# Designs tried in a protein design run: peptides against a protein of PDB entry 2FGR. Part 152

Target 1, 331 residues: chain A of PDB entry 2FGR
Amino acid sequence: SSVTLFGIVDTNVAYVNKDAAGDSRYGLGTSGASTSRLGLRGTEDLGGGLKAGFWLEGEIFGDDGNASGFNFKRRSTVSLSGNFGEVRLGRDLVPTSQKLTSYDLFSATGIGPFMGFRNWAAGQGADDNGIRANNLISYYTPNFGGFNAGFGYAFDEKQTIGTADSVGRYIGGYVAYDNGPLSASLGLAQQKTAVGGLATDRDEITLGASYNFGVAKLSGLLQQTKFKRDIGGDIKTNSYMLGASAPVGGVGEVKLQYALYDQKAIDSKAHQITLGYVHNLSKRTALYGNLAFLKNKDASTLGLQAKGVYAGGVQAGESQTGVQVGIRHAF

## One batch from the design tools (peptide; made by RFdiffusion4, then SolubleMPNN)

Design b2_p18_5_s4 (from b2_p18_5, 13 letters changed)
Fold by OpenDDE base, seed 4:
Structure b2_p18_5_s4 (fold): chain B 331 residues (1-331), chain A 18 residues (1-18)
Amino acid sequence: as target 1 above (331 residues)
Amino acid sequence: SRAARLEALLAESLASQK
């Protein structure tokens, strides 16, 4: 059997020009290029092509040394794998987010990522962003000539919020084709939650695709999220993303990504554009910079996610500029 | 891909065989 200790420490200096009061924020932030993490994983060969595995992973906050504590909320799974694929038991990325966030050129972190995987409706569930779930069973197929899939179910364990009685239940999955330079995926998910103490279904559909041209990679996402409420009508957001990345000089990578968030319930759009650069000092260590612009229209109040500095919203219709410059080290 | 490179680095991290 094996046990591997692994991690990433990613810490940056970050700035945003506006918070909810219209004031600038700046300081030391975390996870600008990759989410900082500490983990343990291992496998045991059980013979006959069957393997047992475990994975424990928590987020690291280098700015304060994890003052709020350390946990394994990123992933805490035990698994069996073999020719049939992999079954996982425990908290993890839900299959839909695991696959569909892979098309985000900003690795679902920092000020540049696709923000579609979000709690759009003030959902009261802990994971109403559709990224992870507690009490999760997941299954991932092998890759069959490019075709692959993942499915998951999370137990609500009769968690209640207000009159909602199935909070945290997740069902979802994806189908994908991954072959050479091409990746394409369709994901569907439903999560039970509460809004205003009332039962609400978070329905999500996401289409993703990418193509690696060698000289550049293109990536795109199309997503619809609906918080289906019995009272007050649906809260629907259509999110779109298009990104490109290219290697630079053999040691760097430039990334440009645009996203549009069409927030139907408030008839308001937000536009995000991010330029990123990563400079590899070694295989393990990189410098990076991100520059992001977020333009809110009308009633939109979205903010860039400068973790550790400011991740809140802005005033309605305000634009926000964000910068991150940092070091990423993997061990 | 960047993700694949990161995964490879993580695979090369400190390992103890048991």
Scores: peptide ipSAE 0.006, ipTM 0.399, DockQ to the pose 0.050
Fold by OpenDDE base, seed 2:
Structure b2_p18_5_s4 (fold): chain B 331 residues (1-331), chain A 18 residues (1-18)
Amino acid sequence: as target 1 above (331 residues)
Amino acid sequence: SRAARLEALLAESLASQK
């Protein structure tokens, strides 16, 4: 058996030019290039190709030293793996987010990521962004000539909010093809939640693809999220992303990503464009900079996620510019 | 390598968006 301590400390200086009052915010932020984390993991060979595993991982907030506490909400799994693939028990990324967020060139963190995996409807469930689930059972297939899949089910355990009695139930999965420079995936998920105390289904469909040309990588996402409410109609968002990355001088990477969020319930769009650069000082340490621009139209109030500085919305129809400059260290 | 390990960790442990 082996046990590994691991982590990332990612801390930045961040700036956004507008908050909800139209004022600038700046300070020390976290997780601009990668989510800061501390974890323990290990495996045991059980013989015959069977392995047991565990994974415990929590988020680190370097700016305040985890003043709100530490937990293993990123992942807390036990697993069995072998020729059949891997079964995981415990809180984790749901299979759909685990696979489909991999096409985000900004690693689902900082001010530049694809923000489609979101609570678009003021859902009252703890994980209404579709990223993780409690009480999760997941299964991942081996890779068969490029083809792979993942499936998950999370128990609601009769969690009740208002009249909703199945909050937190998840069912979903993906199918994918990963071979050489090509990756493509389709994900489908449904999560039960509550909106305004009423039972609501969060339906999600996501398509992702990437191709690595060596000199550059292209990546794309197409997503529809729909909160199906019994009263008040559906809250639907169509999200689109296209990004490119390229190595620079053998030690750097430049990234450019565009996203569009078409928020149908408010007939309003938001446009996000982000330029990022990572400079590797070593295999474990990098400097990075992100520059993001978010343009809200009409009733849209989306804000960039400068974690530790400002992650709130802006006034309807306002634009926001964000900057992050930081250090990422992995151990 | 540490780089490969980081890449693998990032692939399996995505960001929290809270």
Scores: peptide ipSAE 0.016, ipTM 0.467, DockQ to the pose 0.041
Fold by OpenDDE base, seed 5:
Structure b2_p18_5_s4 (fold): chain B 331 residues (1-331), chain A 18 residues (1-18)
Amino acid sequence: as target 1 above (331 residues)
Amino acid sequence: SRAARLEALLAESLASQK
């Protein structure tokens, strides 16, 4: 058996030029290049190619020392793996987010990530961003000549909000082709939630693809998220992303990513463009900088996610500029 | 390279973002 302690501490100085009042915010933030984390994991060889595993991982907030506490809400799984693939029990990334967020060149963190995996409808469920689930059973296939898949089901355990039952139920999965420089995936998910105390289905479809040309990588996402409400009509968002990354001088990486969020319920678009640079000082330590611009149109109020400084919205139709400069250390 | 080594260190945990 093995047990490994691992983690990342990523802390930055962050600035956004507008908050909900139109004022600037600045300070020390977290998780600009990678989500700060502390984890424990291990495996046991059970013989015959069968292994048991565990994984416990929580988020670290370096700016306040986890003043609100520490938990293993990032992942808390036990697993069996072998030639058949892997079965996981416990809170984790849902299979759809686990696979489809991998196409985000900003690693689903900081001010630059694809923000499509979001609670678009003021959903009242704990995980209405479609990223993780409690009470999750997941299965991941091996890779068969590039083809692979993942499936998940989360039990609602009769959780209710208002008149909504089955809150927190998830069903979803992906199919993928991963071969050399090419990756492509299709994900489908449904999660039960509530909006305004009424039953709502969060339906999600996501297509992702990337290709590594060696000198550069291209990546893209197409997503539709739909909160299907019994009353009031659907809240639909179509999200698009295109990004490129390239190694620089053998020690750096530059990233450029554009995203469009077409918020159908308010007939409003938001445009996000982010430039990022990572400079590797060592095998474990990097400096990084991110510059993001978010342009809201019409009734759109989206804000950049400068975690630890400001992650709220802005006034309708306002643009926001964000900067993060920080240190990432992995151990 | 430094980048490749960092990727190897991160690859084991980077699948769990946000």
Scores: peptide ipSAE 0.018, ipTM 0.427, DockQ to the pose 0.039; fails the geometry check
Fold by OpenDDE base, seed 1:
Structure b2_p18_5_s4 (fold): chain B 331 residues (1-331), chain A 18 residues (1-18)
Amino acid sequence: as target 1 above (331 residues)
Amino acid sequence: SRAARLEALLAESLASQK
């Protein structure tokens, strides 16, 4: 058997030029290049190609030393794996987010990531962003000549909010082709939640693809989220992303990513463009900088996610500029 | 390698908790 302690401490100086009042915010933020984390994981060989595993991981907030506490909400799984693939029990990334966020060149964190995995409808469920689930069972296939898949189900355990009685139920999965420089996948998911105390289904479809040309990588996402409400009509968002990355001088990486969020319920769009650079000082330590511009149109109020400094919205139709400069250290 | 391990860990847990 093996047990590994691992983590990342990522802390930055961050600035955004507008908050909800139109004022600038600046200070020390976290998780600008990678989510800061502390984890334990291990495996036991059971013989015959069967292995047991565990994974416990929580987020670290370096700016305040986890003043609000520490937990294993990032992942808390036990697993069996072998020639059949892997079965996981416990809170984790749902299979759809685990696969489809891999196409985000900004690692689903900081001011530059694809923000499509979001609670678009003031859903009252704890995980209405479609990223993780409690009470989750997941299965991942091996890779068969490039083809692979993942499936998950989360129990609602009769959780109620208002008149909704199945809150937290998840069913979803993906199919993918991963071979050499090419990756492509399709994800489908449904979560049961509540909006305004009424039962609501969160449907999600996501297409992702990337190709590594050696000198550069291209990556893209197409997503639709739909909160289907019995009363008040559907809340639909179409999200699009296109990104490119390239190595620089053997020690750096430059990234450029564009996203469009077409928020149908308010007939409003938001445009995000982010330039990022990572400079590796070693295999474990990097400096990084991110520059992001978010243009809201009409009734859109989206804000950049400068964690630890400001992650709220802006006034309707306002634009926001954000900067992060930081250190990432892995152990 | 160290880099490969980090990449794998990031791939398994890309999304932020918050």
Scores: peptide ipSAE 0.016, ipTM 0.486, DockQ to the pose 0.042

Design b2_p18_6_s1 (from b2_p18_6, 11 letters changed)
Fold by OpenDDE base, seed 1:
Structure b2_p18_6_s1 (fold): chain B 331 residues (1-331), chain A 18 residues (1-18)
Amino acid sequence: as target 1 above (331 residues)
Amino acid sequence: SDRLLELLEEELKKAAAE
């Protein structure tokens, strides 16, 4: 068997001009270009085209040295793979998020990412953002002439919150076409959760597509998230994203991404626009800068996710500007 | 777009019920 130690340390200086009190926040933040991580992974050839694998990965917080501890909450899987594809057992990205976040040009981290994968309804489940799940079994197909798919089921293990049962149950998957410059995917997922101690279904539909023109890449997402409460109205958000990236001078990449979050339950929209630049100093080390603007309208209180500095909301209808400048190092 | 999402929601409900 082989065992590989791997990781990313991404630390930045970050600034946001408004917090919940209307004050600026600044300091040392983490994970501005890529999520900082430490992991162990390995494979064993079992013969006959069958392989066993393991993957253990946790988040690194470089600003405080993981003062709250280290865990493998990013991924903790054992797997079998072969001509049939891959089966994974353990906490991981759910198949829908794994595939559909790949269209986010900001790698689902920092102040610029698509924020549609969110707990929009104060769901009481630990993973009500639709990104990961405990007790997960996942299956990923091979690529057949461009077509591929992933499916997942997470056991609730009779977890309850208030009167809600089956909390943490996930069922979902995606179908995709990945061929050359084109990628397109449809993801569907449902999670069982609770809101206000009452059973709630988190339904999610996401469409993604990208095309690499060589000189530039275009990427887009369309998502609907609906928290269907047993009592009370549905909490629905329609999220839209369009982004472009282009290589610069062979050593850099510029990214521009726009997102719209139409929060139906509060009849309020938020607009996010982010400009990012990555400058590769080497294969493993990069400098980066992100500039994001978030405009909340009406009752919207969304905040940019300057992890390690400020990731909370702002006052209703307020705009927020964020900046991150940092170093990413991969090993 | 909205109609497509509604149709997809129906399919999701069916898949979750199976």
Scores: peptide ipSAE 0.005, ipTM 0.389, DockQ to the pose 0.011
Fold by OpenDDE base, seed 4:
Structure b2_p18_6_s1 (fold): chain B 331 residues (1-331), chain A 18 residues (1-18)
Amino acid sequence: as target 1 above (331 residues)
Amino acid sequence: SDRLLELLEEELKKAAAE
């Protein structure tokens, strides 16, 4: 058996030019290039090709020393794996987010990531962004000539909000083809939640693809999220992302990513453009900078996610510029 | 998309019951 302690401390100086009041915010933020984390993981060989595993991972907030506490909400799984693949029990990324966020060149963190995995409808569930789930059972297949899949089910455990009686139930999965420079995936998920105390289904479909040309990588996402409400109509968002990355000088990486969020319920669009650079000082330490521009149209109030500084919205129709400069250290 | 989700749910429910 083995036990590995691992982590990332990612801390930055961040700036956004507008908050909800139209004022600038700046300070020390976290997780600009990678989510800061502390984790323990291990495996035990059980013989016959079977392995047991555990994974415990929590987020680190370096700016305040985890003043709100530490937990293993990022992942807390026990698993069995072998030639059949892997079964996981416990809180984790749901299979859809685990696979489809891999196409985000900004690693689903900081001011530059694809923001489609979001609670678009003021859902009252804890994980209405579709990223993780409690009480989750997941299965991941091996890779068969490029083809692979993942499936998950999360128990609601009779959680109720208002008249909603199945809050937290998740069912979803993906199919993918991963072979050499090519990756492509289709994910489908439904999560039961509540909006305004009423039962609501969060339906999600996501298509992702990437191709590594060696000199550059191209990545894309197409997503539709629907919060299906019995009363008040559906809250639908179509999200699109296209990104490119390229190595620079053997020690750096430049990233450019565009996203469009078409928020149908308010008939409003938001455009996000992010330029990022990572400079590797070593295998474990990097400097990075992100520059993001978010343009809200009409009634859109989206804000860049400068964690630790400001992650709220802006006034309707306002644009926001964000900057992060930081250090990422992995151990 | 709705039909695809329904089909997926049905298949996943079946797989979970086995």
Scores: peptide ipSAE 0.007, ipTM 0.404, DockQ to the pose 0.014
Fold by OpenDDE base, seed 5:
Structure b2_p18_6_s1 (fold): chain B 331 residues (1-331), chain A 18 residues (1-18)
Amino acid sequence: as target 1 above (331 residues)
Amino acid sequence: SDRLLELLEEELKKAAAE
């Protein structure tokens, strides 16, 4: 049996030129290159190719010392694994997000990531961004000649909001082909939630692909998110992403990523472009800088996610520029 | 896609009931 303590502390100086009032915000932020975390994990060999595992992981907020407390909401799982794959019980990334966010070159972190995994409809469920779920059972297959899959189901446990009685139920999965430099995946998910106290289905379809050319990597995402409401019509968003990364010298990496968010319910688009650079001082310590530009059209009010400084929206049709410069340390 | 999700949900509900 083994137990490993691990973590990341990522803290930055961040700036955005506009908040909801049109004013600039700046200060010390967190999780610009990687999400800051503290975790425990371990494995027990049970013999015969069977292993038990546990994983406990929570987010760290270095700017305020976790003033709101610490929890294991990132992951709290027990698992069995073997030749059959892996079964996990507990709060975790849902299979769709676990696989499909891997195509985001900014790793779903900071001001540059793909923001498609979002609560687009003011859903009242705790995880209506489609990223994680409570009460989750997940299964992941082995890799069979490149082919692999993951499936998950989260119990609603009769959670109610207004007239909705299945809030928090998740069903979803992906199929993928991962072979050498190529990765491609298709994910489907449905989550039960509520909007305005009424039952709503959050349906998600995501296609991702990447290819590593050695000297550079290309990655892309296509996603549709639809909050299906009985009253008021569907809230639909089509999200697109294309990114490239390349090593610079022996110790650096540059990233460029573009995303388009077509928000159908408000007939408005937002464009995001981000340039990032990571400089590795060691295997564990890096300096980084991110520069992001978000252009909202028409009624769009999206904001860059400068966690710890400002993560709110902007005025309709306004553009926002964000900068992060920070240190990431892994232990 | 909706039908596939429905089928998946039904299969998982059955599996969870076992």
Scores: peptide ipSAE 0.006, ipTM 0.401, DockQ to the pose 0.014
Fold by OpenDDE base, seed 2:
Structure b2_p18_6_s1 (fold): chain B 331 residues (1-331), chain A 18 residues (1-18)
Amino acid sequence: as target 1 above (331 residues)
Amino acid sequence: SDRLLELLEEELKKAAAE
């Protein structure tokens, strides 16, 4: 058996030019290039090609030393793996987010990521962004000539909010083709939640693709999220992303990503464009900078996610500019 | 591939129309 301690400390200086009051915010933020984390993992060879595994991972907030506490809410799984693939028990990324966020060139963190995996409807469930789930059972296939898949089910355990039952139930999965420079995936998920104390289904469909041309990589996402409410009508968002990345000088990477969020319930769009650069000082340490522009139209109030500084919204129809400059260290 | 992008665009158009 083996046990590995691992982690990332990613801390930045961040600035956004507008908050909800129209004022600028700046300070020390976290997780600009990668989510800061501390984890323990290990495997045991059980023989015959079967392995047991565990994974415990929590988020680190370097700016305040985890003033809100430490937990293993990023991942807390026990697993069996072998020729059949891998079964995981415990809180984790749901299979859909695990696969489809891989097409986000900003690693689903900081001010530049694709923000489609979001609670678009003020859902009252703990994980209404569709990223993780409690009480999760997951299965991941091996790769068969490029084809692979993942499936997950999370138990609601009769959780109720208002009149809504089955809150926290998740069912979803993806199919993918990963071969050489090409990756493509389709993900489907449904999560039961509540909005305004009423039962709501969060349905999600996501398409992702990327191609590595060697000199550059292109990546794209197409997503529809629909909160199906019994009363008040559906809250639907169509999200689109297109990004490109390229190595620079053997030690750097430049990234450019555009996203469009078409928020149908408020008939409003938001446009996001982000330029990022990572400079590797070593295999473990990097400097990075992100510059993001978010343009809200009409009733849209989206804000960039400068974690640790400001992650709230802006006034309707306002634009926001964000900057992050930081250090990422992996151990 | 261009074909995959076209398929994705078509699916997007369908999804947007719903």
Scores: peptide ipSAE 0.010, ipTM 0.442, DockQ to the pose 0.011

